# Designs tried in a protein design run: peptides against a protein of PDB entry 4Y8H. Part 42

Target 1, 222 residues: chain A of PDB entry 4Y8H
Amino acid sequence: TTIVGVKFNNGVVIAADTRSTQGPIVADKNCAKLHRISPKIWCAGAGTAADTEAVTQLIGSNIELHSLYTSREPRVVSALQMLKQHLFKYQGHIGAYLIVAGVDPTGSHLFSIHAHGSTDVGYYLSLGSGSLAAMAVLESHWKQDLTKEEAIKLASDAIQAGIWNDLGSGSNVDVCVMEIGKDAEYLRNYLTPNVREEKQKSYKFPRGTTAVLKESIVNICD

## One batch from the design tools (peptide; made by RFdiffusion4, then SolubleMPNN)

Design b2_p15_8_s2 (from b2_p15_8, 5 letters changed)
Fold by OpenDDE base, seed 5:
Structure b2_p15_8_s2 (fold): chain B 222 residues (1-222), chain A 15 residues (1-15)
Amino acid sequence: as target 1 above (222 residues)
Amino acid sequence: MSFGGAGGGVGPAPP
């Protein structure tokens, strides 16, 4: 997995690759790793697929209840706190590694969470097996005061570094853009750099392509 | 199913 988050001048972008694995096997070529916690708060997940999905749905439900109870828009820091407390309670046994991002009445936010419940803050973040490949791109091309378009490009280039160089990453780039004062823009398959070309050759040979070298009929009845 | 390893990097923090 390669997941990234990048802050820009008026919001935050998260991006992910679309490969799921089972050891050396590609289980899914086009899985979704971007999860909605609330309309304006999204996360990217690495680690155990079931744990990332289940924990984000659980916190998403509790954030909705909290929003209704308080009559307030959900805050990214509330989602962060609920996620970290839940993960910490399970001492790293829930294999969820998350980049949590969003916009709320306090501004744009970008955080990471590890399975043991530690949390980081940054202008750019990467997680997953492709995180070093992504971080090499982020460290080389990140600047202050990124535009929306520059941040989408940087995040997509960082995911592509994981797609090309990390065995655990592959296929497509998914993007979610959260800009202040706008709805979240979920760009499923924003880039599809691994579209399989049409096979130039058929591997179906005509009958008789392999010559019979020897035939023997054995009578099985005495 | 796994989404790969859990390595990470962190850029500069907001002030």
Scores: peptide ipSAE 0.058, ipTM 0.730, DockQ to the pose 0.873; fails the geometry check
Fold by OpenDDE base, seed 4:
Structure b2_p15_8_s2 (fold): chain B 222 residues (1-222), chain A 15 residues (1-15)
Amino acid sequence: as target 1 above (222 residues)
Amino acid sequence: MSFGGAGGGVGPAPP
C-alpha cells in the first residue's frame, strides 16, 4: 500500500493506490483504500484491509452521533482522538495505519495514526509499504503554499512512486480532496496507469495442437 | 487482505 496526504493553501488532499495483497498474491487490483469518516473527513488506510474499513466505519458512526449530540460539524481532531483511543485500547492488534484528513470549522487538518495509537501531524505524510517511495517524491517536490492542483499532482505523483517501486502497491490512484467551504471531492480511479493493453497475439490453439499421448480413467472410489 | 506494510514517513509539522 501507498497512502499519502498533502495540505494545500485551502484544504487537504489524500491519495491511495488500489492494490490489495495476500502475501505474494494480488487479491484485488482495484480496491478502495479511501474511507469516509464524515462528509468532510476522510482517511486513507494501510495494514489489514478489514481492520482499516471496520475501524473507520465504527469511528464514522460515533462521529455522526457526536455531531448530532453536540449540534456541531465533526472535527478532524475528534476523529483522530476516537481512532487513537480505540487503536491504543487494542495495543496494535487492530492492524490499521491511517492518514486522517479533513476540513472542519477550525480549518484543514492532516494527521497520521499507527496501529498502537501514536499520532503524527505534518504538511505531508505517507504510510504503507510504498511510503518511502512516496516520501522521496514528497521531500523532493513539496513546497509551502501549494495550490489544490499542485497538491493533487504531488499526491498522485507520490502514489505513482509507490505503484512503480513497491510490490505492495499497484494499479490505480484514488484521490480525495477536502477544500474549505466545499464538499469533499472523491476521485475514484483518478489515474489508471496500468490498464492492460490488448494482447498482440491470441494464444488459443485449436484442439489437437497438442497430441494426447495417454488417457487413463482411475476410479478413486472403492 | 493486506494493504501492504506499516512503514511511514512524516513531513514537517505545522507550527
Scores: peptide ipSAE 0.072, ipTM 0.748, DockQ to the pose 0.888; fails the geometry check
Fold by OpenDDE base, seed 3:
Structure b2_p15_8_s2 (fold): chain B 222 residues (1-222), chain A 15 residues (1-15)
Amino acid sequence: as target 1 above (222 residues)
Amino acid sequence: MSFGGAGGGVGPAPP
């Protein structure tokens, strides 16, 4: 997996690859690794697919209840604290590694969370097996005061570095853009750089391509 | 199913 987050001047972008694996096997070529916690708070998940999905759904439900109870838009730091406390309670046995990003009434936010409940803050972040390939692109091309378009490009280039260089990453780039004062823009398959070409040959030969030289019917019951 | 490794990198923190 390669997941990234990048802050820009008026918001935050997260991006992910679309490969899931089972050891050496590609299980799904076009899985979704971007999860909605709330309308304006999204996360990208690495680690165990079931744990990333289940923990984000659980916290998403609790954030909705908290928003209704407080009569307030949910804050990214509230989602961060709920995720952190839940993951810490399970001592890293829930294999969720998350980049959490969003916009709220306090601005744009970008965080990472590890399965043991540690949390980091940054202008750009990467997680997963492709994180070093992504970070090489981020460290080389990140600047302050990125535009939305520059941040989407930087995030997508960083995911592509994981797609091309990490065995655990592949297929497509998904993007989610969270801009202050706008709805979240979920760009499923924003890039599809691995479209399979048509196979040059088919092994479906016409019947009779190989001549039957001899047929024998053997009764196996005496 | 796995989404890959637990490793990550952190850029500079906001002040």
Scores: peptide ipSAE 0.111, ipTM 0.793, DockQ to the pose 0.888; fails the geometry check
Fold by OpenDDE base, seed 2:
Structure b2_p15_8_s2 (fold): chain B 222 residues (1-222), chain A 15 residues (1-15)
Amino acid sequence: as target 1 above (222 residues)
Amino acid sequence: MSFGGAGGGVGPAPP
């Protein structure tokens, strides 16, 4: 997996690859790794697929209830706190590694969470097996005061570095853009750089392609 | 199913 988050002047972008694996096997070529916690708060997940999905759904439900109870828009720091406390309670046995991003009445936010409940803050972040490939792109091309378009490009280029260089990453780039004062823009399959060409040849040969040159029946039992 | 390893990098923190 390669997941990234990048802050820009008026919001935050997150992006992910679309490969799911079972050891050396590609289980799904086009899985979704971007999860909605609330309308304006999204996360990207690495680690165990079921754990990332289940924990984000659980916290999403609790954030909705909290928003209704408080009569307030959900805050990214509230989602961060609920996620980290839940993950810490399970001592890293819930294999969720998350980039949490969003916009709220306090501004734009970008955080990471590890399975043991540690949290980081940054202008750009990467997680997953492709994180070093992504970080090499981020460190080389990140600047302050990015535009929306520059941040989408930077995030997409960082995910592509994971797609090309990490065995655990592949297929497509998904993007979610969260801009202050706008709805979240979820761009499923924003890039599809791995479309397979049509097979030039069939492996179906006509009958008799392999000639039987000799048959022999040998009795092995007396 | 796994989405890959636990590795991660952190950029500069906001001031």
Scores: peptide ipSAE 0.101, ipTM 0.791, DockQ to the pose 0.848; fails the geometry check

Design b2_p15_8_s3 (from b2_p15_8, 5 letters changed)
Fold by OpenDDE base, seed 3:
Structure b2_p15_8_s3 (fold): chain B 222 residues (1-222), chain A 15 residues (1-15)
Amino acid sequence: as target 1 above (222 residues)
Amino acid sequence: MSFGGAGGGVGPAPE
């Protein structure tokens, strides 16, 4: 998996690859690794796919209840705190590594969370098996005061570095953009750089290509 | 171990 987050001047972008694996096997070529916690708070998940989905749904439900109880838009730091306390309670047995990002009344936020419940803050972050390939692109091309378009490009280029260089990453690029004062923009399959070409040859030979040299009918009932 | 740069961080490869 390759997941990234990048802050820009008026918001935050997260991006992910779309490969799911079971050891050496590609289980799904076009899985979704971007999860909605609330309308303006999204996360990208690495590690165990079932754990990333289940924990984000649980915290998403609790954030909705908290928002209704407080009569306030949910804050990214509230989602961060709920996620880290839940993950810490399970001592890393929930295999969720998350980049949590969003916009709230206090501004734009970008965080990472590890399975043991530690949290980091940054202007750009990467997680997963492709994180080093992604970080090489981020460290080379990140600058202060990125535009929305520059941040989407940088995040997409960083995911592509994982797609091309990490065995655990592949297929497509998904993007979610969270801009202050706008709805979240979820761009499923924003890039599809691995469209399979038509097979040059078919193994469907005409009937009779292999000659029948002998036929025998055997009765197996006594 | 996580490594943080001046504005960013790298997480471990998940198992």
Scores: peptide ipSAE 0.021, ipTM 0.496, DockQ to the pose 0.090
Fold by OpenDDE base, seed 1:
Structure b2_p15_8_s3 (fold): chain B 222 residues (1-222), chain A 15 residues (1-15)
Amino acid sequence: as target 1 above (222 residues)
Amino acid sequence: MSFGGAGGGVGPAPE
């Protein structure tokens, strides 16, 4: 997996690859690794796919309840705290590594969470098996005061570095953009760089292409 | 292990 987050001047972008693996097997070529916690708070997940999905759904439900009880828009720091406390409680047995990002009434936020419940903050972050490939791009091209378009490009280029160089990453680039004062923009399959060309020839041979060389009928009744 | 430049970081690689 390759997941990234990048802050820009008026928001935050997260991106992910779309390969799911089970050891040496590609289980899914086009899985979704971007999860919605709330309308304006999204996360990217690496590690155990079931754990990333389950924990984000659980915290998403609790954030919705919290929002209703407080009559306030959900905050990224509230989601961060709920996630880290939950993961810490399970001592790293929940294999969720998350980049959590969003916009709220306090601004734009980008955090990472590890399975043991540690958290980091940054202007750009990467996680997953492709994280070093992604970080090589981020460290080379990140600058302060990125535009939305520059941040989307940087995030997508960083995911592509994972797609091309990490065995655990592949297929497509998904993007989610969270800009202050706008709805979240989920760009499923923003890039599809691995589309196979249509096969020029059919390998479905006509019936009778393989000749019958010999036939024998054996009676099995006494 | 995590490392990062100014304002960024690399987390561990879950498989």
Scores: peptide ipSAE 0.022, ipTM 0.513, DockQ to the pose 0.091
Fold by OpenDDE base, seed 5:
Structure b2_p15_8_s3 (fold): chain B 222 residues (1-222), chain A 15 residues (1-15)
Amino acid sequence: as target 1 above (222 residues)
Amino acid sequence: MSFGGAGGGVGPAPE
């Protein structure tokens, strides 16, 4: 998995690859790793896919209830706190590594969470097996005051570095853009750099392509 | 029935 988050001047972008693996096997070529916690708060998940989905749905439900109870828009820091407390309670046994991002009445936010419940804050973040490949791109091209378009490009280039260089990452780039004062823009398959070309050759050989070298008939009845 | 979780690769732990 390669997941990234990048802050820009008026919001935050998260991106992910779309490969799921089971050891050396590609289990899914086009899985979704971007999860909605609330309308304006999204996360990217690495680690155990079931744990990332389940924990984000649980916190998403609790954030909705909290929003209704308080008559307030959900805050990214509330989602962060609920996620970290839940993960910490399970001492890393819930294999969820998350980049949590969003916009709320306090502004744009970008955080990471590790399975043991530690949290980081940054202007750019990467997690997953492709995180080093992504971080090499982020460190090389990140600047302050990114535009929306520059941040989408940087995030997508960082995911592509994971797609090309990490065995655990592959297929497509998914993007979610959360801009202040707008609805979240979920761009499923924003890039599809691994579309299979049409087969130039048919592997259907005509009958008789392989010659019979020897035939033997054995009577089984004495 | 342990549903074998499809693993997203955890980044290498910094040594």
Scores: peptide ipSAE 0.020, ipTM 0.533, DockQ to the pose 0.068
Fold by OpenDDE base, seed 4:
Structure b2_p15_8_s3 (fold): chain B 222 residues (1-222), chain A 15 residues (1-15)
Amino acid sequence: as target 1 above (222 residues)
Amino acid sequence: MSFGGAGGGVGPAPE
């Protein structure tokens, strides 16, 4: 997995690759790693896919209840606190590594959370097996006062670095943009750089294309 | 063999 977050002048962007793996197996070529916690708070997940989805759904539900109870829009720091306390309680056994981002009445926010419940803050962040490939792009091209378009490009370029250089990352780039005063813009398959070309040859051969040189029937019940 | 569950690569877990 490669997940990134980038702050810009009026908001925050998160992005992810779309490969799911089970050891050496590609389990899903187009999985969704961007999860909605609330309308304006989204999370990117790395680690165990089931844990990232389950923990974000649980906190999303509790954030909705908290919002209704307080009669206030959800805050990113509230989601961060609930996530970190939950993960810390399980001492790293919930394999969720999260980039939490959003906009709220206090502004735009970008945080990361590790499975043991530690949290970081930054203008740009990367997590997952592709995080170093992504971070090399971020460190090379990040600047202060990014536009929305520059931040989307930077995040997408960082995810592509993971797609090309990390075995655990691949296929497509998903993006979610959270801008102050707007609805969240979820861009599923924003880039599809790995569309499989049409096969030049059919590998469907008629039955009998391979000659049977010898046949022997062995009864294994005798 | 740590069966890492179905997912993207985990960030570096602190050993």
Scores: peptide ipSAE 0.018, ipTM 0.539, DockQ to the pose 0.079

Design b2_p15_8_s4 (from b2_p15_8, 5 letters changed)
Fold by OpenDDE base, seed 3:
Structure b2_p15_8_s4 (fold): chain B 222 residues (1-222), chain A 15 residues (1-15)
Amino acid sequence: as target 1 above (222 residues)
Amino acid sequence: MSFGGAGGGVGPAPA
């Protein structure tokens, strides 16, 4: 997996690859690794796919209830706190490594969470087996005061570095853009750089390609 | 080193 987050002037972008693996096997070529916690708070997940999905759904439901009880839009730091407390309770046995990003009434936010419940803050972040390939692109091309378009490009280039160089990453790039004062823009399959070409050869041979040397009919029932 | 549930895109090894 390769997941990234990048802050820009008026918001935050997260991106992910679409490969799921079971050891050496590609289990799914086009899985979704971007999860909605709330309308304006999204999460990218690495680690155990079931754990990343289940924990983000659980916290998403509790954030909705909290928003209703408080009569307030949910804050990214509230989602962060609920996620870290839940993960810490399970001492890293829930295999969720998350980039949490969003916009709220206090501005744009980008955080990471590890399975043991530690949290980091940054202007750009990467997690997963492809994180070093992604970070090499981020460290080389990140600058202060990115535009929306520059941040989407930087995030997608960082995911592509994981797709091309990490065995655990592959297929497509998914993107989610969260801009202040707008709805979240989820761009499923924003890039599809691995479309399979038509096979140059068919293994469908004409009938009779293999000569029949002998035929025999045997009755097996007496 | 089994890069199981630690931070990598490796799904759980089927038990």
Scores: peptide ipSAE 0.020, ipTM 0.553, DockQ to the pose 0.072
Fold by OpenDDE base, seed 4:
Order: C-alpha cells, then structure tokens, then sequence
Structure b2_p15_8_s4 (fold): chain B 222 residues (1-222), chain A 15 residues (1-15)
C-alpha cells in the first residue's frame, strides 16, 4: 500500500493506490483504500484491509452520534482521538495504519495514526509499504502554499512512486479532496496508468482443434 | 461432516 496526505492553502488531499495483497498474491487490483468517516473527514488505510474498513465505519458511526449530540459538525481531531483511543485499547491487534484528513469549522487538518494508537501531524504524510517511495517524491516537490491542483498532482505523483517501486502497491490512484467550504470530492480511479492493453491475438481456438483421444464416464455414487 | 471452516479470513493486508 501507498497512502499519502498533502495539505494545501484551502484544504487537504489524500490519495491511495488500489492494490490489495495476500503475501505474494494480488488479491484485488482495484480495491478502495479511501474511507469516509464523515462527509468532510476521510482517511486512507494501510495494514489489514478489513481492519481499516471496520475501524473507520465504527468511528464514522460514533462521530455521527457525537455530531448529533453536540449539534456541531464533526472535527478531525475528534475522529483522530476516537481512532487512537480505539486502536490503543486493542494494543496494535487492529492492523489499521491511517492517514486521517478533513475540513471542519476549525480549518483543514492532516494526521496519521499507527495501529498502537500513536499519532503524527504534518503538512505531508505517507504510510504503507510504498511510504518511502512516496516520501521521496513529497520531500523533493513539496512547498508551502500549494494550490489544490498542485497538491492533487503532488499526491498523485507520490502514489505513482509507490505503484512503480513498491511490490505492495499498484494499479490505480484514488484521490479525495477536502476543501474548506466545499463538499469532499472523492475521485475514484483518478489515474488508471495500468490498464491492460488488448491482446494482439486471440487464443480462442475453434472447437475440434484438440482431438478427443479418450472419454471415460465414472459413476462416483455407489 | 460439515467442515465449518472458521475461515478467519486474514483480510488482505493492503501492503
């Protein structure tokens, strides 16, 4: 997995690759690693796919209840605190590594969370097996006062560095943009750089190309 | 014999 977050002048962008793996096996070529906690608070997940999905749904539900109870729009720091306390309670057994980002009445926010419940803050962040490939791009091209378009490009370039250089990352780039005063823009398959070209030849042969040399019918019911 | 495989599906770790 490669997941990134980048702050810009009026918001935050998160991005992810779309490869899921089971050891050496590509389990899914186009999984979704961007999860909605609330309308304006999204996270990218690395680690165990089921845990990232389940924990974000659980906290999303509790954030909605908290928002209703307080009569306030949910805050990114509230989601961060709920996530970290939940993950800490489970002592790293919930394999969720998250970049949490969003906009709220206090501004735009970008955080990371590790499975044991530690949290970081930054203007740009990367997690997952492709995090170093992504971070090399981020460190090379990040600047203060990024525009929305520059931040989307930077995040997408950082995810592509994971796609091309990390075995655990691949296929497509998903993006979610959270801008102050706007709805979140979830850009599923924003880049699809790994579309398989059509095969130059069909390997469908006519029936009868391979002769039947022997047939045997075995009754397996006594 | 119902093989109730408790498939504790180790969800694919998005590496």
Amino acid sequence: as target 1 above (222 residues)
Amino acid sequence: MSFGGAGGGVGPAPA
Scores: peptide ipSAE 0.044, ipTM 0.552, DockQ to the pose 0.032; fails the geometry check
Fold by OpenDDE base, seed 1:
Structure b2_p15_8_s4 (fold): chain B 222 residues (1-222), chain A 15 residues (1-15)
Amino acid sequence: as target 1 above (222 residues)
Amino acid sequence: MSFGGAGGGVGPAPA
């Protein structure tokens, strides 16, 4: 997996690759690794796919209840705190590594969370097996005061570095853009750099292409 | 192991 987050001047972008693996096997070529916690708070997940999905759904439900109870828009720091406390409680047994990002009434936020409940803050972050490949791109091209378009490009280029160089990463680039004062923009398959060419010929031969050279009927009843 | 540049970081790969 390669997941990234990049802050820009008026928001935050997260991106992910779309390969799911089971050891050496590609289980899914086009899985979704971007999860919605709330309308304007999204996360990217690495680690155990079931754990990333389940924990983000659980916290998403609790954030909705909290939002209703407080009559307030959900905050990224509330989601961060709930996620980290949950993950810490399970001592890393929930294999969720998350980049949590969003916009709320306090601004734009980008955080990472590890399975043991540690948290980081940054202007750019990467996690997963492709994180070093992604970070090489981020460290080379990140600047302060990125535009939306520059941040989307940087995030997508960082995911592509994972796609091309990490065995655990592959297929497509998914993007989610969270800009202050706008709805979240989920760009499923924003890039599809691994489209297979159409097969030039069918290997489905007509019936009878393989000739029967010999037949024998044996009676098994005396 | 995690490391980061100015305002960023890379976390470990989950298996």
Scores: peptide ipSAE 0.021, ipTM 0.508, DockQ to the pose 0.091
Fold by OpenDDE base, seed 5:
Structure b2_p15_8_s4 (fold): chain B 222 residues (1-222), chain A 15 residues (1-15)
Amino acid sequence: as target 1 above (222 residues)
Amino acid sequence: MSFGGAGGGVGPAPA
C-alpha cells in the first residue's frame, strides 16, 4: 500500500493506490483505500484492510452521533482522538495505519495514526510499504503554499512512485480533495496507468497443433 | 472466524 496526504493553501488532499495483497498474491487490483468518516473528513488506510474499513466505519458512526448530540459539524481532531483511543486500547493488534484529513469550522487538517495509537501532524505524510517511494517524491517536490492542482499532482506523483517501485502497491490512483467551503471531491480511479492493452497473441491453437507421438490401446478386462 | 487478510505492507519503521 501507498497512501499520502498533502495540505494546500485552501484544504487537504489524500491519495491511495488500489492494490490489495495476500502475501505474494494480488487479491484485488482495484480496491478502495479511501474511506469517508464524515462528509468533509476522509481517511486513507494501510495495514489490514478489514481493520482499516471496520475502524473507520465505527468512528464514522460515532462522529455522526457526536455531531447530532453537539449540534456541530464534525472536527478532524475529534475523529483523530476517537481513532487513536480505540487503536491504543487494542495495543497495536488492530492493524490500521491511517492518514486522516479533512476540513471543519477550524480549518484544514492532516494527521497520521499508527496501529499502537501514536499520532503525527504534518503538511505532507506517507504511510504503507510504498511510503519511502512516496516520501522521496514528496521531499523532492513539496513546497509551501501549494495550489489545489499542484497538491493533487504531487499526491498522485507520490502514489505513482509507490505503484512503480513498491511490490505492495499498484494499479490505479484514487484521490480525495477536501477544500474549505466546498464538498469533498472523491476522484475514484483519478489515474489508471496500468490498463492492460489488448493481447496481440492468442494462446488458442487450432486442433492438431500437438502431434500424437504414440498411441496404445490396453484391454482393461481379462 | 476473523478473516484477517494482511493487505497492506507496513513500511520499514525508521530506525
Scores: peptide ipSAE 0.017, ipTM 0.548, DockQ to the pose 0.082

